# Ledger of designs, part 98: peptides against a protein of PDB entry 2YKT

Target 1, 231 residues: chain A of PDB entry 2YKT
Amino acid sequence: SRSEEMHRLTENVYKTIMEQFNPSLRNFIAMGKNYEKALAGVTYAAKGYFDALVKMGELASESQGSKELGDVLFQMAEVHRQIQNQLEEMLKSFHNELLTQLEQKVELDSRYLSAALKKYQTEQRSKGDALDKCQAELKKLRKKSQGSKNPQKYSDKELQYIDAISNKQGELENYVSDGYKTALTEERRRFCFLVEKQCAVAKNSAAYHSKGKELLAQKLPLWQQACADPS

## One batch from the design tools (peptide; made by RFdiffusion4, then SolubleMPNN)

Design b2_p11_7_s3 (from b2_p11_7, 7 letters changed)
Fold by OpenDDE base, seed 4:
Structure b2_p11_7_s3 (fold): chain B 231 residues (1-231), chain A 11 residues (1-11)
Amino acid sequence: as target 1 above (231 residues)
Amino acid sequence: DEFIEKLLASA
C-alpha cells in the first residue's frame, strides 16, 4: 500500500543516517584530527627551520661585508612568524569550530535518532494494528451477516466499521507522511550543519592564505634586490 | 604555543 511504502522510505532515511552518515562522519572527524596534527607538525618543523635561519642572520650581522643581509634574513623570519600566527588561528578554528562540535554532535546523535525512530515505529505500529483490527472485525461482521436470516440487524454496525476504517486509514497515511518529512528534515539538517562548519573553516583558511600572500608579495622584491646592492 | 603543543602531544 501507499502507507506501507512511505513507512519503508521513512525507516530507510533513519537507517541511512545511523548506519551510513554517522559512521562516515566519525571517520571524517578522525581524518580531520590526523590533518590538524600534521599541520601542527608543520608549524613546529617550520619554527626550527626559521630559528636556524635567524642564526644565519646573526652570523651575517657579525660579518664585515654582509651586515645588511643579516637584516634581510631577520625580515624573512619575522614574516614567517606572522604567517604562522595566522596558521595557528586557522587551526584553532578548525579544532574548536569544526572537529569538537561535530564530535559532540555525532556522539549524542546515535541515541537521539534511535529514540526518534523507535517512537515513530511504535506509533506507526499502533495505528496500523488498530486499522487491521477494524478491518478484521468488519470481515467477521460481513461473514456473520451473510449467514444470518436477518442481515439488516448488522447494517448500522457495518457502516460504523467502514467509517472507522476510513478515518484510521487517513490518520495512518498522514502520520507516515509527516514522519517521512521529519526524517528528511533531520537528514538535511545534518548535511547543512556540515556545510556551514566547512564554510567557517574555508573563511579562516582564506585569511591564512591571503595574509601569507600579502606579506610575501610586499617583501619579496626587497629581498631579491639585497644581493645586487653594494655594501 | 600551548595549543600547538597539545595537538602534537595528542594521540
Scores: peptide ipSAE 0.178, ipTM 0.819, DockQ to the pose 0.023
Fold by OpenDDE base, seed 3:
Structure b2_p11_7_s3 (fold): chain B 231 residues (1-231), chain A 11 residues (1-11)
Amino acid sequence: as target 1 above (231 residues)
Amino acid sequence: DEFIEKLLASA
């Protein structure tokens, strides 16, 4: 029946969230942690590189003929420091506003969805069983009427069962329909939450890229000219 | 810094 098909669809939505979405989200979180760690590694490695650059700047500053180039090298290292600080702020947000929150939600979600599905199934079955019972009683009544010397005495009861069946069918259909809408809303809510959190990450990432671009655009022309100018 | 070191040490 149509209600039975819609019931199957409803159950499949819950199953898809539990068996496909949530495991994939856990993997997404794990990949996010790996990405975060790699960026931390970049930060650490960059520190060593630019510390060595500072050392070169010190040597230039100690020289007789290259003293001004020392300042250039120091500026390069300083700009790096500022860019790296911005990256660290982005990473903090990435960790606290995305990964931690997703991790908390996904751990709680399995229990929530299981309970929601069980509740739906229980009520759906209850309504279905009540409908089946009324249909069975109507069938029994009709058999009695066919074998009776006075079939007319059962007419009012037959009408009552027909009305009850119609009402219960409508209730079941409405319940299953609402259940399906609820399930789809639950699915959409989860994707929407992911999108919103990823938007926050994108915003912070944009800030990092903009800061780097601005600082380098300001200084790079000066650095490029440094060797052309005599001391 | 401490934050970076923590990330590097994390599993």
Scores: peptide ipSAE 0.171, ipTM 0.818, DockQ to the pose 0.022
Fold by OpenDDE base, seed 5:
Structure b2_p11_7_s3 (fold): chain B 231 residues (1-231), chain A 11 residues (1-11)
Amino acid sequence: as target 1 above (231 residues)
Amino acid sequence: DEFIEKLLASA
């Protein structure tokens, strides 16, 4: 029946979230943690590289003929420091505003969805059983009427059962329909949350890249001419 | 940086 098919669809939505979405989200979080750690590693390695660059700048500053190039090398290292600070801020946001929040939600979500599905199933079954019972009683009444010398005696009761069946069928269909809409909303909410959190990550990443571009664009022309203009 | 160190030390 239409209600039975819609019931199956409703259950499948919940099952898809619990058995496919949530496990995939846990994996996504794990991959995010790995990515974060790798970026932390980049930051650490970069510090060593630019600290070594500072040392080269110190040597230039101590020279008689290349003293001004020492300042250039120091500026290069300082710009890097500022860029790395922006990266660290991005990583903090990535950790605290994305990974931690997703982890907290996904851990609780399995229990929540299981309870929601069970509640739906219980009520759906209750309404279905009530309908089945009413249909069975109508069938019994009709059998009695067929064997009776006075069938008209049962006519009013038969009409009452027919009306009750119609009402219960309508209630069941409406309940299942609403259940399906609710399930789809739950699914969409989870995807939307992921999209919104990823948008925040994208904004932070854009800010990091923009800051780097700005700082380098400001200084690079000066650095490029440093060797052509000995002082 | 303490934050970076914590990330590197995490499992």
Scores: peptide ipSAE 0.173, ipTM 0.817, DockQ to the pose 0.022
Fold by OpenDDE base, seed 1:
Structure b2_p11_7_s3 (fold): chain B 231 residues (1-231), chain A 11 residues (1-11)
Amino acid sequence: as target 1 above (231 residues)
Amino acid sequence: DEFIEKLLASA
């Protein structure tokens, strides 16, 4: 029946969220944590590299013929420090605004969805059972009427069951239809939350790249000329 | 940075 098909579709939406979306989201969070650790590793390794560059700048500053190149090397290290500070701010936001929030939600969501599905199933079954009961009673009444010497005795009761079946069928169809819309809304809400959190990540990433581009564009021409202009 | 150190120390 139309109601049975719609019921199966509704259950499949909940099953897809619980069995496909939520496990995939847990994996996404795990991959995000790995990515975060790798970027933290880059930050740590970069610190060591540019600390060594500062040491080269100190040696240039102590030289007789390369003092101005010492300042260039210090500026290179300082620009890097500012870029890395921006990366660290991006990582803090990535951790606090994306990973932590997704982790908290996905942990609670399985229980919520199980309860929501169970509530829907219980009410759907209750309405279905009530309909089946009325249909069974009508069938029994019709059998009694066919075997009776006075079929007209059962005519009013037959009409009452027909009306009750029609009403219960309509109520079941409406309930299942609303259930399907609710399930689709629950699915969409979860994808929208992920999209919104990724938009925040994209904004922070854009800020990091813009800051780096700005700082390097300002200083790089000066650094490129440093060797051409001996003092 | 304490935050970076914590991330590196996490399993």
Scores: peptide ipSAE 0.164, ipTM 0.811, DockQ to the pose 0.022

Design b2_p11_7_s4 (from b2_p11_7, 6 letters changed)
Fold by OpenDDE base, seed 5:
Order: C-alpha cells, then structure tokens, then sequence
Structure b2_p11_7_s4 (fold): chain B 231 residues (1-231), chain A 11 residues (1-11)
C-alpha cells in the first residue's frame, strides 16, 4: 500500500542517518583532526627553515659587499612570520568552529535519532493496529449479516465501521506522510549544519590566502631586483 | 520545502 511504502522510506531515512551519515561524519572529523595536526607540523617545520634563513641574512649583513642582501633575507623571514600568524588564526577557527561543534553534534545525535525513530514506529504501529482491528470487526459483522434472516439489522453498524475505517485510513496516511517529511527535514538539517560550518572555515581560509598573496605581491618585486642593483 | 511536498504528493 501507499502508506506501507512511505513508512519503509521513512524508516530508511532514519537508518541512513544513523548507519551511514553519522559514521561518515565521525570519519570526516577524524580526518580533519589529522589535517589540523599536519598543518601545525608544517608551521613548526617552516619556523626552523626560516630561522636558518635569518642566519644567512646575518652573515650577509656582516659582509662588506652584500649588506643590503641581509635586509632582503630578513624581510623574507618576516613576511613568512606574518603568513604563519594568519595560518594559526585559521587553524584556531578550523578547530573551534568546525571540528569541535561537529563532534558535539555527532555525540548527541545517536540517542536523539534512536528515540525519534522509536516514537514514530510506535505511533505508526498503534494507528495501523487500530485500523486492522476495525477492518476485522467489519468483516465479522458482514459474515453475521450474511447468515442472518434479517440482514437490515446490521446495516447501521456496517456504515459506522466503514466511516471509522475511512477516517483511520486517512489519519494513518497523514501521519506517515508527515513522518516522512520530518525525517527528510532532519537529514537536510544535518547536511546544512555541515555546509554552514565549512563555509565559516572557508572564509577564514580565504583570509589566510589573501594575506599571503598581498604580502608577497608587495615585496617580491623588491627582492627580485636586489641582486641587479650594484652595492 | 517544495521538493518534499511534491514528493509526498507523488506517493
């Protein structure tokens, strides 16, 4: 029946969230934490590299013929420091605005969805059982009427059961339809939450890339000319 | 959601 098919679809939505979406989201969070750690590692390794570059700048500054190149090397290291500061701000946002919030939601969601599905199933079954009972009583009444010398005696009761069945059928169909809409809304809400949090991270990531581009665009022409200028 | 409403009407 239409109601049975829609009921199966409703259950499948809840099952998909619990068995596929939530585990996949947990994996996404784990991969995010790994990515965060790797980026922090890049920051640390880069510090060592640019500290070594500063030492080369110090040596240039001590030379008689390459003093101005010392300033260039120091500027390169300073620009890197500013870029790394922006990366750290991005990582803080990545942790606080995406990973932590997703982790909190996933942890609470398993219990919520289980309860929501159970509530829906219980009420759906209750309405279905009430309908089945009414249909069974009508069938019994019709059998009694066929065996009776006065079938007209049961006509009013038959009409009452027909009306009750129609009302219960409509109520069940509406309940299952609303249940399906609710389930799809719950699924969409979870994807929307992920998208919104990822948008916030993307905005901060864009700021990091913009800052780096601006600083390098300003200084790179000066650095490229440094060796062409006679000292 | 118009999509959901259309889907429910098809059922």
Amino acid sequence: as target 1 above (231 residues)
Amino acid sequence: DEFIEKLLKSF
Scores: peptide ipSAE 0.008, ipTM 0.522, DockQ to the pose 0.077; fails the geometry check
Fold by OpenDDE base, seed 1:
Parts: sequence; C-alpha cells; structure tokens
Structure b2_p11_7_s4 (fold): chain B 231 residues (1-231), chain A 11 residues (1-11)
Amino acid sequence: as target 1 above (231 residues)
Amino acid sequence: DEFIEKLLKSF
C-alpha cells in the first residue's frame, strides 16, 4: 500500500543518517583533526627556517658592504611572522567553529535519532494495529451476515466499521506522510549545518590568503630592487 | 512517485 511504502521510506531516511551520514561525519572530523595537526607542524617548521633567515640578516648587518641587505632579510622574516599569525588565527577558528561543534553534534545526534525513530515506529504500529483490528471485525461481521436469515440486522454495524476504517486509514496515511516530511527535513538540516560550518572556514581561509597576498605585494618590489641599488 | 517529487521540490 501507499502508506506501507512511505513508512519504509521514512525508516530508511533515519537509518541512512544513523548508519551512513553520522559515521562518515565522524571520519570527516578525524580527518579534520589530522589536517589541523599538519598545519600546526608547518607553522613550527617554518619558524625554524625564518629564524635561520634572521641569522643571515644579522651577518649582513655586521658586514661593511651589505648592511642594507640585512634590513631586507629582516623584513622578509617579519612578513612571514605576520602571515603565520594569521594562519594561527585561522586554525583556532577551524578548531573551535568547525571541529568542536561537529563533534558535539554528532555525539548527541545518535541518541536523538534513535529515540525519534522509535517514537515514530511505535505510533505508526499503534495506528496500523487499530486499523487491522477494525478490518478484521468487519470481515467477521460480514461472515455472520451471510449466514443469517435476517442480514439487515447487521447493516448499521457494518456501516459503523466502514466509517471507522476510512477514518483510521486517513489518520495513518497522514501520520506517515508527516513522518516522512519530518525525516527528510532532519536529513537536510544536517547537511545544511555542515555546509554552513564549511562556509565559515572558507571565509577565514580567504582572510588568511588575502593578508598574505597584501603583505607580499607591498614588500616584494622593494626587495627585488635591493641588490641593484648599492648604498 | 509524483508525491515524493512534489515533496522534494518543496525544499
């Protein structure tokens, strides 16, 4: 029946979220943590490299003929420091606004969805059983009427069961229909949440890249001219 | 199913 098909679809939506979406989201969070750790590692390694560059700048500043190049090397290291500071801010946002929030949501969601599905199943079954009972009683009544010398005796009761069946069938169909809409809305909401959190990360990442581009665009022409212009 | 299609379009 239409109601049975829609019931199966509803259950499948909840099962898909619990058995496919949520495990995949947990994996996504784990991969995000790995990515965060790698970026932190890059920051640490870069610090060592540019600290060594500062040492080269110190040597240039101590020379008789290359003092101005020392300032250039120091500026290069300073620009790097500013870019790395921006990266660290992005990483904080990545951790606090994406990873932590997703982790909290996915853990709470398992219990919520299990309870929601169970509630739906219980009520759906209750309505279905009530309908089946009325249908069975009507069938019994009709059998009695067929064997009776006075079938008109059962006519009013037959009409009552027909009306009850019609009403219960309508209620079941409406309940299952609403259940399916609710399930699809729950699924969509979870994907939307993920998209929104990724948008926030993208904005922060864009700010990091923009700052780096700005700083380098400002200084690079000056650095390129340093060797051609003896002091 | 036309009903499912209509439902999906409502999102």
Scores: peptide ipSAE 0.011, ipTM 0.538, DockQ to the pose 0.119
Fold by OpenDDE base, seed 3:
Structure b2_p11_7_s4 (fold): chain B 231 residues (1-231), chain A 11 residues (1-11)
Amino acid sequence: as target 1 above (231 residues)
Amino acid sequence: DEFIEKLLKSF
């Protein structure tokens, strides 16, 4: 029946969130933490490299014929520092605006969805059982009427059961339909939350890339000409 | 949600 199909679909939405979406989201968070760790490692390694570059700049500044190249090497290290500051801000956003918030949501969601599904199932069953009872009583009444010398005695009661069955069937269909809409809304809001948090990270990532591009575009021509200029 | 309503009508 339409009601039975809609009921199955409703249950499947809740099960899909609990058994597919949430485990996948936990894996996404875990992969995000691994990515964050790797980027932190890059930041640390880069610091060592550019600290060594500063040392080379100091030596150039002490030379008789390469003093201006010392300033170039210092500028290269400074641009790196500014780019790294933007990367650190991006990583903070990545951790706080995406990973932490997703982790908090997914941890609470299992209990919430289990309770929501159970509530829906209980009420759906209650309405279904009430409908089945009325249908069974109508069947019993019709059997009595067929064996009776006065079938008209049961006509009013038969009409009452028919009306009750119609009403209960309509109520069940409406309840299951609303339940399905609710379940789909629950699924959609979880995907929307993920998209919104990823957008926040993307904004900070864009700022990091833009700053790096701007700084390098400004300075690179100056650095490239430094060795061509006579001492 | 218009999307959900449209989706429900497709079933």
Scores: peptide ipSAE 0.014, ipTM 0.570, DockQ to the pose 0.106
Fold by OpenDDE base, seed 2:
Structure b2_p11_7_s4 (fold): chain B 231 residues (1-231), chain A 11 residues (1-11)
Amino acid sequence: as target 1 above (231 residues)
Amino acid sequence: DEFIEKLLKSF
């Protein structure tokens, strides 16, 4: 029946969230943590590299013929420091605004969804059973009527059961329909949450990339000419 | 949600 099919669809949505989406989200979070760790590693390694660059700049500044190149090397290191600061801010946001929040949600979601599905199933079954009962009673009544010398005696009751069956069928269909809408909404909400959090990360990432591009675009031409302009 | 409504009507 239509209601049975919609019921199956409803259950499948919940199952898809619990068995596919949430595990995939956990994996996504894990991959995010790996990515974060790698970037943190880059950050640390870069600090050492550019600190060493500063040392080279100091040596240049102490030389008689390369003093101006010392300033260039210092500028290179400073620009990197500024870029690195932006990266650290991005990473902080990545951790706090995406990973942590997703992790909190996914850990709570299994219990929530299980309860929601169970509640739906219980009520759906209850309504179904009530419908079946009415149908069974109508069938019994009809059998009695057929065997009776006075079938008109049962006519009013038969009509009442028919009406009750119709009403209960309608209620069941509506309930299952609403359940399906709810389930799809739950699924969509989860994807939307992911998208929204990823958008926040994207904004911070854009700021990092933009700042880096701007700083390097400003300074790189100067650095490239430094060796051609001895002083 | 129009999408959900359309989907439900398709059954």
Scores: peptide ipSAE 0.014, ipTM 0.528, DockQ to the pose 0.081

## One batch from the design tools (peptide; made by RFdiffusion4, then SolubleMPNN)

Design b2_p12_3_s1 (from b2_p12_3 with F2E E10D)
Fold by OpenDDE base, seed 3:
Structure b2_p12_3_s1 (fold): chain B 231 residues (1-231), chain A 12 residues (1-12)
Amino acid sequence: as target 1 above (231 residues)
Amino acid sequence: IEVPPNPWPDLP
């Protein structure tokens, strides 16, 4: 029936969230934590490299013929430090605004979805059982009427059951239809939240890249000419 | 059946 098919579709939406979306989201969070850890590792390794570059700058500053190149090497290391600080800020935001929030929500969602689905199923079954009962009672009444010498005694009661069946059928169909819309909304809420949080990550990433591009664009021409302009 | 609060915000 139409109501049975719609009921199946509704349950499938909840099952898809519970069995596909939530596990995939947990994996997404895990991959995010791995990515964060790797970037922290890059930060540490980069610090060692640019600290060594500073040491080369110190040696140039101590030389008789390459003093000005020492300042260039120090500037290169300083620009890197500023870019790295921007990256660290982005990573803190990535952790606090995306990963932590998603982790909290997905952890709570199992209890929520289980209860929501059970509530829907209980009410759907209750309405279905009430409909079936009325249909059974009407059938029983009609059987009595057909065996009676005075069928007119049952006419008013028959009409009451017909009306009750019609009303209960409509109520069941509406409830299941609304249930399906609600389930689709639940799914959309989760994807929408993910999209919004990922947009925030993208904005922070853009700021990081913009700052790096600006700093390097300003200084690189100066550094490229340093060897041609001895002091 | 008591349903706990929805952990996800409403749609905009």
Scores: peptide ipSAE 0.532, ipTM 0.946, DockQ to the pose 0.912
Fold by OpenDDE base, seed 1:
Structure b2_p12_3_s1 (fold): chain B 231 residues (1-231), chain A 12 residues (1-12)
Amino acid sequence: as target 1 above (231 residues)
Amino acid sequence: IEVPPNPWPDLP
């Protein structure tokens, strides 16, 4: 029946969220944590490299013929420090606004989905059983009427069961239809949240790249001329 | 059957 098909579709949506979406989201969070760790590692390694660059700048500043190049090397290290600070801010946002929030939601979602599905199933079954009972009673009544010398005695009761069946069928169909719409909305809510949080990450990433571009664009021409213009 | 609060926000 149409209601049975729609019921199957509804249960399949909940099943897909529980068995495919949530495990995949947990994996996504795990991969995000790995990515965060790798970027933190880059930050640490970069600090060592640019600290060493500062040491080279100190040596140039102590020289008799290359003092101005010492300042250039210091500026290069300072620009890197500013870029790295921006990266650290982005990483904090990545952790707090994306990973932590997703982890909290996915952990709670198993309990929510199980309860929501169970509630739907219980009510769907209740309505279905009530319909089946009315159909069975109508069938019994018709059998009695066929064996009776006065079938007209049962006509009013037959009409009452027909009306009850029609109403219960309509209620079941509407309930299952609404259940399906609700399930699809639940699925969409989860994807929408992921998209929105990923957009926030993208904005923060764009700010990081923009800051780096601006700082380098400002200083690079000066650095390129430093060797040609001895002080 | 008591359903806990939905962890996910409503659609915009």
Scores: peptide ipSAE 0.533, ipTM 0.946, DockQ to the pose 0.913
Fold by OpenDDE base, seed 4:
Structure b2_p12_3_s1 (fold): chain B 231 residues (1-231), chain A 12 residues (1-12)
Amino acid sequence: as target 1 above (231 residues)
Amino acid sequence: IEVPPNPWPDLP
């Protein structure tokens, strides 16, 4: 029946969220944590590299013929320190605004979805069983009427069952239809949230890249001429 | 059947 088909579709949506989306989201969070760790590793490694660059700048500053190049090397290290600070800020946002929030939601979602699906199934079954009962009673009544010498005795009851069946059928169809719309909305909520949080991450990432570009663009011409302009 | 609060926000 139409209601049975729509019921199956509804259950399949919940099943897809529980068995496909949520596990995939957990994996996404895990991959995000790995990515965060790798980027933190970059920050740490960069610190060592630019600290070593500062040491080279110190040596230049101590020289008689390359003192001005010491300042250039210090500026290079400082700019990169600022770039790394921006990366750390981006990572904080990545962790707090994406990973933590997704982790909290996915952790709670199993219990929520199980309860929501169970509620839907219970009510759907209740309405279906009530319909089936009325249909069965009508069938019994018709059999009794066919065997009776006075079929008109059962006519009013037959009409009552027909009306009850019609009403219960309509109620079941509406309930299942609404259930399907609700299930699709639940799925869309999850994807929409993911998209919105990824947009926030993208904005923070753009800010990091922009800051780095600006700082380097400002200083690079000065650094490039340093060797050609001895003091 | 009591359903817990929805972890996900409403659609905009």
Scores: peptide ipSAE 0.537, ipTM 0.947, DockQ to the pose 0.910
Fold by OpenDDE base, seed 5:
Order: sequence, then structure tokens, then C-alpha cells
Structure b2_p12_3_s1 (fold): chain B 231 residues (1-231), chain A 12 residues (1-12)
Amino acid sequence: as target 1 above (231 residues)
Amino acid sequence: IEVPPNPWPDLP
């Protein structure tokens, strides 16, 4: 029946969220944590490199003929420090605003979805059973009427059952239809949240790249001319 | 059947 098909579709949506979406989201979180760790490693390695560059700048500053190049090397290291600070801010936001929130939600979602699905199934079954009972009673009444010397005695009761069946059928169809819309909305909520959080990540990433570009664009022409300038 | 609060926010 139409209601049975819609019921199967509804259950399949919940099943897909529980068995496909949530495990995939857990993996996404794990990959995010791995990515964060790798970027922290880059940060540490970069610090070592630019600290060594500062040492080269110190040597230039102590020289007789290259003192001004010491300032250039220090500026290069300072710009890197500012870029790195922006990256660290981005990573902190990435961890606290994306990964932690997703982890909390996905952990709670198993209990929520199980209860929501169970509630839907229980109510759907209750309505279905009530419909089946009315249909069975109508069938029993019709058999009794066919064996009676006065079939007209049962006509009003038959009409009452027909009306009850029609109403219960409509109620079941509406309930299952609403259930399907609700299930699709639940699925969409999860994807929308992911999209919104990824937009926040993208904004933070854009800010990091923009700051780096701005700082380097400002200083690079000066650094490129440093060797050509008379000391 | 008691359903816990939905962990996910409403659609915008």
C-alpha cells in the first residue's frame, strides 16, 4: 500500500543517518584531528627554521659591511611570526568551533535517533493495528449479515465501520507522510550544520591567507632591493 | 517513549 511504502522510505532515512551519516561524520572528525596535528607539526618546524634565520640576522648586524641586511632578516622572521600567529588562531577555532561541537553532537545523536525512530514506529504500528482491527470487524459483520434473515439490521453498523476505516486510513497516511517529511528534515539538518561549520572554517582560512598575502606584499619589494641599496 | 533533545539545530 501507499502507506506501507512511505513507511519503508521513512525507516530507510533514519537507517541511512544512523548507519551511513554518523559513522562517516565520526571519520570526518578523526581526519580533522589528524589534519590539526599535522599543521601543529608544521608550526613547530617553521619556528625552528625562522629562529635559525634570526641567528643569521644577528650575524649580519654584527658585521661591518652588512648591518642593514640584519634588519631585513629580522623583518622576514617577524612577518613569519605574525603569519604563524594567525594560523594558530585559525587552528584553535577549527578545534573548538568545528571538531569539538561535531564530536559532541554525533555522540548524542545515536540515542536521539534511536528514540525518535522507536517513537515513530510505535505510533505507526498502533495506528496500523487499529485500522486492521476495524477492517477485521467489518469483515466479521458482513459474514454475519449474509447469514441473517434480516440483513438490514446490520446496515447502520456496517456504515459506521466503513466510516471508521476511512478515517483511520486517512490518519495513518497523514501520520506516515508527516513522518517522512520529518525524517528528511532530520537528514537535512545534519548536512546544513556541516555546511555552516565548513563555511566558518573557510572564512578563517581566507583570513589567514589574506593576512599572509598582505604582510608579504607590503615588505617583499623592500627586501628585494636591500642588496642593491648602498650601505 | 521519551525522546531526548535534538542535538542538531533547526534549519535556518
Scores: peptide ipSAE 0.534, ipTM 0.946, DockQ to the pose 0.909

